Peptides against a protein of PDB entry 2L2L. Designs and how they scored, part 2

Target 1, 42 residues: chain A of PDB entry 2L2L
Amino acid sequence: SPEERERMIKQLKEELRLEEAKLVLLKKLRQSQIQKEATAQK

## One batch from the design tools (peptide; aimed at target 1 I9 L16 E19 E20)

Design b2_p15_5_s1 (made by RFdiffusion4, then SolubleMPNN; its pose is not in this set)
Fold by OpenDDE base, seed 1:
Structure b2_p15_5_s1 (fold): chain B 42 residues (1-42), chain A 15 residues (1-15)
Amino acid sequence: as target 1 above (42 residues)
Amino acid sequence: SRVEELRKKIEELRE
């Protein structure tokens, strides 16, 4: 059904938003760790 | 990646 497909698309888009937000956060945390290590080694 | 898998599944449902 087109309505069932639309519900499935909405669920997948919500999960996609959460995974994209998680990836952005993890990348920022990793960059912050590298910067802290680089400043601690100076 | 999980993001790419989700994008692919969304595209497959729009066809």
Scores: peptide ipSAE 0.474, ipTM 0.866, DockQ to the pose 0.837
OpenDDE base, seeds 2, 3, 4, 5: peptide ipSAE 0.473, 0.472, 0.473, 0.473; ipTM 0.866, 0.866, 0.866, 0.866

Design b2_p15_6_s4 (made by RFdiffusion4, then SolubleMPNN; its pose is not in this set)
Fold by OpenDDE base, seed 1:
Structure b2_p15_6_s4 (fold): chain B 42 residues (1-42), chain A 15 residues (1-15)
Amino acid sequence: as target 1 above (42 residues)
Amino acid sequence: SRVEELRKKIEELEK
């Protein structure tokens, strides 16, 4: 039904937001690790 | 990626 489809879209959009936020965090953490290693090797 | 899979599923349901 259209109502079931709308519920599924809402659930998938929420999961998408969480996965995008996780990827942003992991990229920031990885960049911070690279910067720490670069400063420790000076 | 999981993000791309979710985007594709949303696009398919919004048709």
Scores: peptide ipSAE 0.501, ipTM 0.879, DockQ to the pose 0.844
OpenDDE base, seeds 2, 3, 4, 5: peptide ipSAE 0.499, 0.497, 0.501, 0.501; ipTM 0.878, 0.878, 0.878, 0.878

Design b2_p15_8_s2 (made by RFdiffusion4, then SolubleMPNN; failed a check: too like the target's own chain; its pose is not in this set)
Amino acid sequence: SEIEQLKKELEKLRE

Design b2_p15_8_s3 (made by RFdiffusion4, then SolubleMPNN; its pose is not in this set)
Fold by OpenDDE base, seed 4:
Structure b2_p15_8_s3 (fold): chain B 42 residues (1-42), chain A 15 residues (1-15)
Amino acid sequence: as target 1 above (42 residues)
Amino acid sequence: EEVEQLKKRLEELRA
């Protein structure tokens, strides 16, 4: 139904935003690790 | 179809 389709779109958009946010956090964590290793080698 | 496009994009982010 149109209502089922709209519910599915909303759910998928929410999951998409959560995965995008997770990816940003993982990138920040990776950069922090690289910086920590670079400072430990000095 | 927007649902299939959203599913595809979600799979791309999880890969």
Scores: peptide ipSAE 0.426, ipTM 0.856, DockQ to the pose 0.822
OpenDDE base, seeds 1, 2, 3, 5: peptide ipSAE 0.422, 0.423, 0.423, 0.424; ipTM 0.855, 0.855, 0.855, 0.855

## One batch from the design tools (peptide; aimed at target 1 L16 E19 E20 L26)

Design b2_p16_1 (made by RFdiffusion4; failed a check: too like the target's own chain)
Pose (drawn by RFdiffusion4):
Structure b2_p16_1 (pose): chain A 42 residues (1-42), chain P 16 residues (1-16)
Amino acid sequence: as target 1 above (42 residues)
Amino acid sequence: SPEERERMIKQLKEEI
């Protein structure tokens, strides 16, 4: 099932974007807590 | 959480 192998790559590509998006957002949260306290506690 | 996600992203890239 060669298609199965390719399907896994496509699936992992999608999760990769979402997984990365959260990483980039987390980084901003760190910098958001440096300047002017952190206004929002959540 | 950032470190965990970087690890997971590396794993996903290796699997791809």

Design b2_p16_2 (made by RFdiffusion4; failed a check: a repeat of another design)
Pose (drawn by RFdiffusion4):
Structure b2_p16_2 (pose): chain A 42 residues (1-42), chain P 16 residues (1-16)
Amino acid sequence: as target 1 above (42 residues)
Amino acid sequence: SPEERERMIKQLKEEI
C-alpha cells in the first residue's frame, strides 16, 4: 500500500502546521509577559 | 510547553 505511506506524510504535514502554530504563539506569550506585566492573567 | 512542542515537531519531521 504505497499510498498509505504517502498518506501518513500528508497527515503529519497538517499536524506539523498546527503543532508549529502553537509553538510560535507560545513564544509570543513569553514576550507578552515581559513588557508591561502581562495585562491579561489568562 | 515550548520545549515539549519543539520535540514533538522534530519527531513529526523525522517521521515525514

Design b2_p16_3 (made by RFdiffusion4; failed a check: too like the target's own chain)
Pose (drawn by RFdiffusion4):
Structure b2_p16_3 (pose): chain A 42 residues (1-42), chain P 16 residues (1-16)
Amino acid sequence: as target 1 above (42 residues)
Amino acid sequence: PEERERMIKQLKEEIE
């Protein structure tokens, strides 16, 4: 099932974008806590 | 974040 192999790559691609997106957001949160306290506690 | 970086590496390895 060669298509199955390719399907996994596509699926991992999608999760990769979402997984990364959260990582980029987390970096912003770190820098958001540095300047002017952190305004929002959440 | 560290966990996500690990998971992202793992996903890239599996894609390769």

Design b2_p16_8 (made by RFdiffusion4)
Pose (drawn by RFdiffusion4):
Structure b2_p16_8 (pose): chain A 42 residues (1-42), chain P 16 residues (1-16)
Amino acid sequence: as target 1 above (42 residues)
Amino acid sequence: EEEEEELEKKIEELKE
């Protein structure tokens, strides 16, 4: 099932974007806590 | 930081 192999790549590709998006947001949160306390506690 | 580490590990695994 060669298609199955390709399908896994596509699936991982999608999750990769979402997984990364959270990572980039988390970096912003770190920098957000540096300047002017952190205004929002959440 | 922990969440970043976990996400980086998962990103590596997904890229492999």

Design b2_p16_8_s3 (made by RFdiffusion4, then SolubleMPNN; from b2_p16_8, 8 letters changed; failed a check: too like the target's own chain)
Amino acid sequence: DEEIKQLEERIQKLKE

## One batch from the design tools (peptide; aimed at target 1 L16 E19 L23 L26)

Design b2_p17_2_s4 (made by RFdiffusion4, then SolubleMPNN; failed a check: too like the target's own chain; its pose is not in this set)
Amino acid sequence: EEEQLKERIEELKKLIE

Design b2_p17_3_s2 (made by RFdiffusion4, then SolubleMPNN; its pose is not in this set)
Fold by OpenDDE base, seed 2:
Structure b2_p17_3_s2 (fold): chain B 42 residues (1-42), chain A 17 residues (1-17)
Amino acid sequence: as target 1 above (42 residues)
Amino acid sequence: MEELEKKIEELKKKIEE
């Protein structure tokens, strides 16, 4: 049904937003680690 | 991180279907 497809797409979009937010956090954490290592070597 | 990037790409494909 078109309504079942719309519900499925809405759920997949919500999951996508959660995983994108997690990826942004992990990228920030990785960048903070690289910066700490670069400052500890000076 | 690569596994999470793959999961994001799979979710995008499922939304376009």
Scores: peptide ipSAE 0.447, ipTM 0.846, DockQ to the pose 0.675
OpenDDE base, seeds 1, 3, 4, 5: peptide ipSAE 0.445, 0.444, 0.442, 0.446; ipTM 0.845, 0.845, 0.845, 0.846

Design b2_p17_4 (made by RFdiffusion4)
Pose (drawn by RFdiffusion4):
Structure b2_p17_4 (pose): chain A 42 residues (1-42), chain P 17 residues (1-17)
Amino acid sequence: as target 1 above (42 residues)
Amino acid sequence: EIEELEKKIEELKEKIE
């Protein structure tokens, strides 16, 4: 099932974008807490 | 959470390769 192998790659590709998106967002949160306290507690 | 996400990204990239 060669297609199965390719399918896994596509699936991992999608999750990779989402997984990264959270990482980039988390970095912004770190820098958001540095300037002017953190306004929002959440 | 950042460390976990970085590890997971690495693992996903390895599996894609």

Design b2_p17_6 (made by RFdiffusion4; failed a check: too like the target's own chain)
Pose (drawn by RFdiffusion4):
Structure b2_p17_6 (pose): chain A 42 residues (1-42), chain P 17 residues (1-17)
Amino acid sequence: as target 1 above (42 residues)
Amino acid sequence: SPEERERMIKQLKEEIE
């Protein structure tokens, strides 16, 4: 099932974007706590 | 959490390769 192999790549690709997106957001949160306290506690 | 996500991203890239 060669298609199965390619399917896994596509699936991992999607999760990769989402997984990354959260990583980029987390970096912003770190810098958001540096300047002017952190305004929002959440 | 950032470290875990970087590990997971690496794993996903390896599996894609």

Design b2_p17_7 (made by RFdiffusion4; failed a check: too like the target's own chain)
Pose (drawn by RFdiffusion4):
Structure b2_p17_7 (pose): chain A 42 residues (1-42), chain P 17 residues (1-17)
Amino acid sequence: as target 1 above (42 residues)
Amino acid sequence: LEESIEERERMIKQLKE
């Protein structure tokens, strides 16, 4: 099932973007807490 | 947040492999 192998790559590609997107957002939160306290507690 | 960043970096590495 060669297609199965390729399918896993496509699936991991999608999750990779999502997984990254949260990482990039988390970095912003760190810098958001540095300047002017953190305004929002959540 | 630091812990969550480390976990996600690990996961990203695993997905890339």

## One batch from the design tools (peptide; aimed at target 1 E6)

Design b2_p18_4 (made by RFdiffusion4)
Pose (drawn by RFdiffusion4):
Structure b2_p18_4 (pose): chain A 42 residues (1-42), chain P 18 residues (1-18)
Amino acid sequence: as target 1 above (42 residues)
Amino acid sequence: EAEEEEEEEEEEEEEEEE
């Protein structure tokens, strides 16, 4: 099932973007807590 | 590649049926 192998790559690609997006957002949160306290507690 | 080949085959079959 060669297609199955390719399918895994596509699936991982999608999750990769989402996984990264959260990582990039977390980096902003760190910098958001540095300037002017953190306004929002959540 | 394997998925593309399968899609092409399916399209050909559909054309023949038409």

Design b2_p18_4_s3 (made by RFdiffusion4, then SolubleMPNN; from b2_p18_4, 11 letters changed)
Fold by OpenDDE base, seed 1:
Structure b2_p18_4_s3 (fold): chain B 42 residues (1-42), chain A 18 residues (1-18)
Amino acid sequence: as target 1 above (42 residues)
Amino acid sequence: SELERRRKEEEERRRREE
């Protein structure tokens, strides 16, 4: 049904927001690791 | 994923209605 399709699209948009938030966190973690490694080599 | 299960169930329903 059109209503089931709209519900599925809303769920996929929410999953996309959660994966985007996770990617931002992982990028910050990776940057922090690279910075710690770069400071430990000095 | 729970959504992957729901997508499979919806696709399987469509295949039964054809």
Scores: peptide ipSAE 0.065, ipTM 0.596, DockQ to the pose 0.053
OpenDDE base, seeds 2, 3, 4, 5: peptide ipSAE 0.044, 0.062, 0.059, 0.063; ipTM 0.547, 0.588, 0.581, 0.599

Design b2_p18_6 (made by RFdiffusion4)
Pose (drawn by RFdiffusion4):
Structure b2_p18_6 (pose): chain A 42 residues (1-42), chain P 18 residues (1-18)
Amino acid sequence: as target 1 above (42 residues)
Amino acid sequence: SVEEEEEEEEEEEEEEEE
C-alpha cells in the first residue's frame, strides 16, 4: 500500500500546520504578558 | 507519486469523455 505511506505524510502535514499555529500563538502570549501587565486574565 | 499518477489518468479519461 504505497498510497498509505503518502497518506500519512499528508495527514502529518495538516496537523503540522495546526500544531505550529498554536506554537506561534503561544509565543505572542508570552510577549503579550510583558507589555502592560496582561490586560486579559485568560 | 502513485496518487498523482492516478489523478492524471482520471484527468485523461475525463478529457476523452469530453

## One batch from the design tools (peptide; made by RFdiffusion4, then SolubleMPNN; aimed at target 1 I9 K13; its pose is not in this set)

Design b2_p19_6_s2
Fold by OpenDDE base, seed 4:
Structure b2_p19_6_s2 (fold): chain B 42 residues (1-42), chain A 19 residues (1-19)
Amino acid sequence: as target 1 above (42 residues)
Amino acid sequence: SELEKKIEELKKKIEELKK
């Protein structure tokens, strides 16, 4: 039904937001590691 | 990455349900 499809879309959007937030965090962590290594070599 | 692939597949599933 249209209502079931809307519920499925809402669930998939929530999962998408969580995975995107995880990707942002991992990219920030990686960048912070690179910066720490670059400063420790000076 | 695996995570970027998962994000892309979620986007595709959402788009297919909107059609």
Scores: peptide ipSAE 0.533, ipTM 0.870, DockQ to the pose 0.761
OpenDDE base, seeds 1, 2, 3, 5: peptide ipSAE 0.533, 0.531, 0.531, 0.529; ipTM 0.870, 0.870, 0.870, 0.869

Design b2_p19_7_s2 (failed a check: too like the target's own chain)
Amino acid sequence: EKEKELEERLKKLKEEALK

## One batch from the design tools (peptide; aimed at target 1 L23 L26 R30)

Design b2_p20_2 (made by RFdiffusion4)
Pose (drawn by RFdiffusion4):
Structure b2_p20_2 (pose): chain A 42 residues (1-42), chain P 20 residues (1-20)
Amino acid sequence: as target 1 above (42 residues)
Amino acid sequence: EELEEEEEELEEEEEELEEE
């Protein structure tokens, strides 16, 4: 089932974007806590 | 792995900020 192998790549591709998006957001949160306390506690 | 590490570091920074 060669298609199965390709399907896994496509699936991992999607999760990769979501997984990265959270990482990039987390980096902003770190810099958001540096300047002017953190305004929002959540 | 990079996302998990970054989440742990942020949780530690949030705890430190709550203590301050």

Design b2_p20_4 (made by RFdiffusion4; failed a check: too like the target's own chain)
Pose (drawn by RFdiffusion4):
Structure b2_p20_4 (pose): chain A 42 residues (1-42), chain P 20 residues (1-20)
Amino acid sequence: as target 1 above (42 residues)
Amino acid sequence: EIEERERMIKQLKEEIEELE
């Protein structure tokens, strides 16, 4: 089932974008706590 | 959480490379 192999790559591509998006947002949170306390506690 | 996600992203990329 060669298509199955390609399907896994596509699925991992999607999750990869989502997984990354959270990583980039997390970095912003770190820099957000540096300047002017952190305004929002959440 | 950042370290965990970097590890997960690396694993996902490795899996993609192995499948290619």

Design b2_p20_4_s3 (made by RFdiffusion4, then SolubleMPNN; from b2_p20_4, 8 letters changed; failed a check: too like the target's own chain)
Amino acid sequence: EIKQLEERIQQIKKEIEELE

Design b2_p20_5_s3 (made by RFdiffusion4, then SolubleMPNN; its pose is not in this set)
Fold by OpenDDE base, seed 1:
Structure b2_p20_5_s3 (fold): chain B 42 residues (1-42), chain A 20 residues (1-20)
Amino acid sequence: as target 1 above (42 residues)
Amino acid sequence: IDEEIEQLEKKIEELKKLIE
């Protein structure tokens, strides 16, 4: 039904928000690692 | 971390395609 599809889309949007938040965290962690490596080589 | 980022970016792309 259209209502079931809308519920599924709402669930997928919530999962997408969680995965986007995880991606932001991992990108910050990656940047911190690169900065540590760049400071350890000086 | 680079591989985990790549896998997560693929998953996010798949989720976006399912929402459209």
Scores: peptide ipSAE 0.632, ipTM 0.903, DockQ to the pose 0.714
OpenDDE base, seeds 2, 3, 4, 5: peptide ipSAE 0.631, 0.630, 0.632, 0.632; ipTM 0.902, 0.902, 0.902, 0.902

Design b2_p20_6_s1 (made by RFdiffusion4, then SolubleMPNN; its pose is not in this set)
Fold by OpenDDE base, seed 4:
Formats: C-alpha cells, structure tokens, sequence
Structure b2_p20_6_s1 (fold): chain B 42 residues (1-42), chain A 20 residues (1-20)
C-alpha cells in the first residue's frame, strides 16, 4: 500500500536520524580521547 | 563500533532509496 510505504519511509528516516546522531557523538568522543592522550604525553 | 554504525546508516539509506 502507498500508506504502508510512507509509514516505512518515515520509520527509516527516524532510525537514520538516531544512528547519525549516535555516530556524531562517538566520533566526538573518540576525538576527545585522542586529544587527551596527546596532551597527557606532552 | 563506528564502522558498524556507518554500515548500518548506509543500509538504512539504501532501504529509503528503494522505497522512494
């Protein structure tokens, strides 16, 4: 059904937004860890 | 973990493109 497809697209776009937000957070956390290690070795 | 999330994001994008 076109209505089922629209619901599926909406759910996938919501999941995508959550996973992209998680990815941005993990990339920032990893960068912060590397920076802390690089500053602790000086 | 980051690479697994990047793969999951690509799989979700592909599913959206197949439905549009």
Amino acid sequence: as target 1 above (42 residues)
Amino acid sequence: EIEELEKKIEEIKKKIEELE
Scores: peptide ipSAE 0.640, ipTM 0.902, DockQ to the pose 0.779
OpenDDE base, seeds 1, 2, 3, 5: peptide ipSAE 0.639, 0.639, 0.639, 0.639; ipTM 0.902, 0.902, 0.902, 0.902

Design b2_p20_6_s4 (made by RFdiffusion4, then SolubleMPNN; its pose is not in this set)
Fold by OpenDDE base, seed 5:
Structure b2_p20_6_s4 (fold): chain B 42 residues (1-42), chain A 20 residues (1-20)
Amino acid sequence: as target 1 above (42 residues)
Amino acid sequence: EIKQLEEKIAELKKKIEELE
């Protein structure tokens, strides 16, 4: 039904938001690790 | 991990576009 489709879209948009937030966190963690390794080698 | 997450995000966006 149209109402079921709308609920599915809302759920997918919520999941998308969570995965995008996780992506931002992992990119920041990776960058912090690279910076720590680059400073520890000096 | 990051690459797999970017792929999952692309799949979610595609599923949303197919339902809208």
Scores: peptide ipSAE 0.632, ipTM 0.900, DockQ to the pose 0.815
OpenDDE base, seeds 1, 2, 3, 4: peptide ipSAE 0.632, 0.631, 0.631, 0.632; ipTM 0.900, 0.900, 0.900, 0.900

Design b2_p20_7_s3 (made by RFdiffusion4, then SolubleMPNN; failed a check: too like the target's own chain; its pose is not in this set)
Amino acid sequence: DEIKQLEEKVKLLKKKIEEL

Design b2_p20_7_s4 (made by RFdiffusion4, then SolubleMPNN; failed a check: too like the target's own chain; its pose is not in this set)
Amino acid sequence: DEIEQLEEKVELLKKKIEEL

## One batch from the design tools (peptide; aimed at target 1 E19)

Design b2_p21_4_s1 (made by RFdiffusion4, then SolubleMPNN; failed a check: too like the target's own chain; its pose is not in this set)
Amino acid sequence: IDEEIEQLEEKVKLLKKKIEE

Design b2_p21_4_s2 (made by RFdiffusion4, then SolubleMPNN; failed a check: too like the target's own chain; its pose is not in this set)
Amino acid sequence: IEEEIKQLEEKVELLKKKIEE

Design b2_p21_4_s3 (made by RFdiffusion4, then SolubleMPNN; its pose is not in this set)
Fold by OpenDDE base, seed 4:
Structure b2_p21_4_s3 (fold): chain B 42 residues (1-42), chain A 21 residues (1-21)
Amino acid sequence: as target 1 above (42 residues)
Amino acid sequence: IEEEIEQLEKKVELLKKKIEE
């Protein structure tokens, strides 16, 4: 059904939003680790 | 952290493909 497809697309968009938010957080954590290592070597 | 980032990038790409189908 078109309605079932719209529900599936809404669920996939919600999962995508959660995984993109997690990815942004991990990229910030990676940046903070690299900065801490670079400051500990100076 | 790098392995987890790579796994999430693959998951994000797969979700995008499934939304475009």
Scores: peptide ipSAE 0.602, ipTM 0.892, DockQ to the pose 0.772
OpenDDE base, seeds 1, 2, 3, 5: peptide ipSAE 0.601, 0.601, 0.600, 0.602; ipTM 0.892, 0.892, 0.891, 0.892

Design b2_p21_4_s4 (made by RFdiffusion4, then SolubleMPNN; failed a check: too like the target's own chain; its pose is not in this set)
Amino acid sequence: IEKEIEQLEEKVKLLKKKIEE

Design b2_p21_7_s3 (made by RFdiffusion4, then SolubleMPNN; failed a check: the pose's geometry; its pose is not in this set)
Amino acid sequence: SEIEQQEKKVALLKKKIEELE

Design b2_p21_8 (made by RFdiffusion4; failed a check: too like the target's own chain)
Pose (drawn by RFdiffusion4):
Structure b2_p21_8 (pose): chain A 42 residues (1-42), chain P 21 residues (1-21)
Amino acid sequence: as target 1 above (42 residues)
Amino acid sequence: ELEEEIEERERMIKQLKEEIE
Protein backbone atom coordinates (compact mmCIF):
# COMPACT_ATOMS: atom_id res chain seq x y z
CA SER A 1 0.00 0.00 0.00
CA PRO A 2 2.37 2.70 -1.26
CA GLU A 3 -0.38 5.26 -0.98
CA GLU A 4 -0.55 4.58 2.74
CA ARG A 5 3.01 5.71 3.12
CA GLU A 6 2.31 8.95 1.27
CA ARG A 7 -0.85 9.45 3.27
CA MET A 8 1.11 9.44 6.54
CA ILE A 9 3.37 12.17 5.18
CA LYS A 10 0.35 14.35 4.31
CA GLN A 11 -1.17 13.80 7.72
CA LEU A 12 2.07 14.63 9.48
CA LYS A 13 2.32 17.73 7.35
CA GLU A 14 -0.93 19.07 8.65
CA GLU A 15 -0.20 18.36 12.22
CA LEU A 16 3.24 19.86 11.72
CA ARG A 17 1.70 23.26 10.86
CA LEU A 18 -0.54 23.13 13.87
CA GLU A 19 2.16 21.94 16.09
CA GLU A 20 4.36 24.83 14.89
CA ALA A 21 1.71 27.40 15.12
CA LYS A 22 1.43 26.75 18.88
CA LEU A 23 5.18 26.92 19.19
CA VAL A 24 5.34 30.34 17.50
CA LEU A 25 2.38 31.57 19.68
CA LEU A 26 4.20 30.37 22.85
CA LYS A 27 7.30 32.41 21.92
CA LYS A 28 5.09 35.46 21.69
CA LEU A 29 3.68 34.76 25.15
CA ARG A 30 7.18 34.75 26.59
CA GLN A 31 7.91 38.15 25.09
CA SER A 32 4.46 39.30 26.13
CA GLN A 33 5.30 38.73 29.76
CA ILE A 34 8.51 40.75 29.51
CA GLN A 35 7.04 44.06 28.53
CA LYS A 36 4.61 45.79 30.89
CA GLU A 37 4.04 42.91 33.26
CA ALA A 38 1.61 40.65 31.40
CA THR A 39 -1.65 42.60 31.44
CA ALA A 40 -3.84 39.52 31.02
CA GLN A 41 -3.39 36.86 33.65
CA LYS A 42 -4.51 34.17 31.22
CA GLU P 1 6.22 26.08 32.48
CA LEU P 2 5.99 28.11 29.27
CA GLU P 3 9.64 27.23 28.39
CA GLU P 4 8.95 23.57 29.06
CA GLU P 5 5.99 23.69 26.70
CA ILE P 6 8.20 25.29 24.06
CA GLU P 7 10.84 22.52 24.48
CA GLU P 8 8.19 19.78 24.26
CA ARG P 9 6.81 21.25 21.08
CA GLU P 10 10.27 21.60 19.50
CA ARG P 11 10.86 17.94 20.29
CA MET P 12 7.57 16.92 18.77
CA ILE P 13 8.23 19.02 15.62
CA LYS P 14 11.61 17.32 15.21
CA GLN P 15 10.00 13.91 15.53
CA LEU P 16 7.32 14.78 12.99
CA LYS P 17 9.98 16.04 10.50
CA GLU P 18 11.99 12.82 10.94
CA GLU P 19 8.91 10.67 10.30
CA ILE P 20 8.16 12.79 7.09
CA GLU P 21 11.69 12.27 5.86

## One batch from the design tools (peptide; made by RFdiffusion4, then SolubleMPNN; aimed at target 1 E20 L26 R30; its pose is not in this set)

Design b2_p22_1_s2
Fold by OpenDDE base, seed 2:
Structure b2_p22_1_s2 (fold): chain B 42 residues (1-42), chain A 22 residues (1-22)
Amino acid sequence: as target 1 above (42 residues)
Amino acid sequence: SLEEEIEQLEKKVELLKKKIEE
């Protein structure tokens, strides 16, 4: 059904939004770790 | 590890995008 497909797409978009937000946080954590290592070597 | 978690999450994001475009 078109309505069933629309509900499934909405759920997939919600999951995508959560995973993209998590990915941004993990990439910031990675950058912070690299910066901390670079400052500890000085 | 953090790198493994980022890699798995990037794969999951790609799979979700493909499923939305189907």
Scores: peptide ipSAE 0.616, ipTM 0.896, DockQ to the pose 0.751
OpenDDE base, seeds 1, 3, 4, 5: peptide ipSAE 0.615, 0.615, 0.615, 0.616; ipTM 0.895, 0.895, 0.895, 0.895; seed 5 fails the geometry check

Design b2_p22_1_s3 (failed a check: too like the target's own chain)
Amino acid sequence: SLEKEIEQLEEKVVLLKKKIEE

Design b2_p22_1_s4 (failed a check: too like the target's own chain)
Amino acid sequence: DIEEQIKQLEEKVKLLKKKIEE

Design b2_p22_2_s1 (failed a check: too like the target's own chain)
Amino acid sequence: ELDKQIEQLEEKVELLKKKIEE

Design b2_p22_2_s4
Fold by OpenDDE base, seed 5:
Structure b2_p22_2_s4 (fold): chain B 42 residues (1-42), chain A 22 residues (1-22)
Amino acid sequence: as target 1 above (42 residues)
Amino acid sequence: ELEKQIEQLEKKVELLKKKIEE
């Protein structure tokens, strides 16, 4: 039904937001690791 | 290894976007 599809889309959007937030965190962690390596080599 | 985790998560995010557009 259209209502079932809307519920499934809402769940997928919630999962998407959680995984996007995790991706932002991992990218920040990557940048912090690169900066630490660049400062440890000086 | 952080780069592989980022790549895997980017693929997961892309797959979720495709499923929302179906």
Scores: peptide ipSAE 0.625, ipTM 0.899, DockQ to the pose 0.780
OpenDDE base, seeds 1, 2, 3, 4: peptide ipSAE 0.624, 0.624, 0.624, 0.625; ipTM 0.898, 0.898, 0.898, 0.899

Design b2_p22_4_s2 (failed a check: too like the target's own chain)
Amino acid sequence: KIDEEIKQLEEKIELLKKKIEE

Design b2_p22_4_s4 (failed a check: too like the target's own chain)
Amino acid sequence: DIDEQIKQLEEKIALLKKKIEE

Design b2_p22_7_s1
Fold by OpenDDE base, seed 5:
Structure b2_p22_7_s1 (fold): chain B 42 residues (1-42), chain A 22 residues (1-22)
Amino acid sequence: as target 1 above (42 residues)
Amino acid sequence: KIEEEIEQLEKKVELLKKKIEE
């Protein structure tokens, strides 16, 4: 059904938003690790 | 670990985008 497809797309968009938010957090954590390593080598 | 998790999530995000466009 077109309505079932629209509901599925809404769920996929919600999951996408959650995974993109998790990626932003992990990329910040990665940046903090790189910065810590760069400061420990001085 | 963090780089591997980022790579896995980037693949998951790409797959979700493809499924939304289908």
Scores: peptide ipSAE 0.602, ipTM 0.892, DockQ to the pose 0.714
OpenDDE base, seeds 1, 2, 3, 4: peptide ipSAE 0.600, 0.601, 0.601, 0.601; ipTM 0.892, 0.892, 0.892, 0.892

Design b2_p22_7_s3 (failed a check: too like the target's own chain)
Amino acid sequence: ELEEKIKQLEEKVELLKKKIEE

Design b2_p22_7_s4 (failed a check: too like the target's own chain)
Amino acid sequence: DLDEQIKQLEEKVELLKKKIEE

Design b2_p22_8_s2 (failed a check: too like the target's own chain)
Amino acid sequence: EEEIKQLEEKVELLKKKIEELE

Design b2_p22_8_s3 (failed a check: too like the target's own chain)
Amino acid sequence: MEEIKQLEEKVELLKKKIEELE

## One batch from the design tools (peptide; aimed at target 1 R5 E6 K13 L16)

Design b2_p23_2 (made by RFdiffusion4; failed a check: too like the target's own chain)
Pose (drawn by RFdiffusion4):
Structure b2_p23_2 (pose): chain A 42 residues (1-42), chain P 23 residues (1-23)
Amino acid sequence: as target 1 above (42 residues)
Amino acid sequence: PEERERMIKQLKEELRLEEAKLV
């Protein structure tokens, strides 16, 4: 099932974008807590 | 198939590194 192998790559690709997006957002939160306290507690 | 298996391993390794940074 060669297609199955390719399918896994496509699936991992989608998760990779989302897994990343959380990572970029988490960097921002760090820098958001440095300047002017952190206004929002959540 | 060998190229696809290499690509799958690489992507799995990248995802585990990204998950570990989020934890």

Design b2_p23_2_s1 (made by RFdiffusion4, then SolubleMPNN; from b2_p23_2 with E18I E19R K21E V23K; failed a check: too like the target's own chain)
Amino acid sequence: PEERERMIKQLKEELRLIRAELK

Design b2_p23_2_s2 (made by RFdiffusion4, then SolubleMPNN; from b2_p23_2 with E14K E18I E19R K21E V23E; failed a check: too like the target's own chain)
Amino acid sequence: PEERERMIKQLKEKLRLIRAELE

Design b2_p23_2_s3 (made by RFdiffusion4, then SolubleMPNN; from b2_p23_2 with E14R E18I E19K K21E V23E; failed a check: too like the target's own chain)
Amino acid sequence: PEERERMIKQLKERLRLIKAELE

Design b2_p23_2_s4 (made by RFdiffusion4, then SolubleMPNN; from b2_p23_2, 6 letters changed; failed a check: too like the target's own chain)
Amino acid sequence: PEERERMIKQLKEKLELIRAELK

Design b2_p23_3_s3 (made by RFdiffusion4, then SolubleMPNN; its pose is not in this set)
Fold by OpenDDE base, seed 3:
Structure b2_p23_3_s3 (fold): chain B 42 residues (1-42), chain A 23 residues (1-23)
Amino acid sequence: as target 1 above (42 residues)
Amino acid sequence: DEIQQLEERVELLKKKIEELEKE
């Protein structure tokens, strides 16, 4: 039904937002590690 | 790596949402 599809879309959008937030965090953490290593080697 | 796996998963979720929004 359209209402079931709307519920599935809402669930997938919630999951997408969580995975996007995790991705942004991991990219920032990785970049911070690289920067710390680069500053410790100078 | 974990970042690449998350990027692939994000893209898969976007495609699934797009498919359901077109019906």
Scores: peptide ipSAE 0.628, ipTM 0.898, DockQ to the pose 0.823
OpenDDE base, seeds 1, 2, 4, 5: peptide ipSAE 0.627, 0.626, 0.627, 0.627; ipTM 0.898, 0.898, 0.897, 0.898

Design b2_p23_3_s4 (made by RFdiffusion4, then SolubleMPNN; failed a check: too like the target's own chain; its pose is not in this set)
Amino acid sequence: DEIKQLEERVRLLKEKIKELEEE

Design b2_p23_7_s1 (made by RFdiffusion4, then SolubleMPNN; failed a check: too like the target's own chain; its pose is not in this set)
Amino acid sequence: PEERERMIKQLKERLRQIRAELE

Design b2_p23_7_s2 (made by RFdiffusion4, then SolubleMPNN; failed a check: too like the target's own chain; its pose is not in this set)
Amino acid sequence: PEERERMIKQLKERLREIRAELE

Design b2_p23_7_s3 (made by RFdiffusion4, then SolubleMPNN; failed a check: too like the target's own chain; its pose is not in this set)
Amino acid sequence: PEERERMIKQLKEKLREIKAQLE

Design b2_p23_7_s4 (made by RFdiffusion4, then SolubleMPNN; failed a check: too like the target's own chain; its pose is not in this set)
Amino acid sequence: PEERERMIKQLKEKLREIRAQLE

## One batch from the design tools (peptide; aimed at target 1 E20)

Design b2_p24_1 (made by RFdiffusion4; failed a check: too like the target's own chain)
Pose (drawn by RFdiffusion4):
Structure b2_p24_1 (pose): chain A 42 residues (1-42), chain P 24 residues (1-24)
Amino acid sequence: as target 1 above (42 residues)
Amino acid sequence: EEERERMIKQLKEELEKIREELEE
């Protein structure tokens, strides 16, 4: 099932974008807590 | 098929690393 192998790559590609998007957002939160306290507690 | 298996392993390693950085 060679297609199955390729399918896994496509699936991982999608999750990779979402997994990364959170990581980029998490880095902004860090910098958001440095300047002017953190205004929002959540 | 060997190239596809290598690509899958690389992608899994990249996701693990991203998850570890998110847990930190």

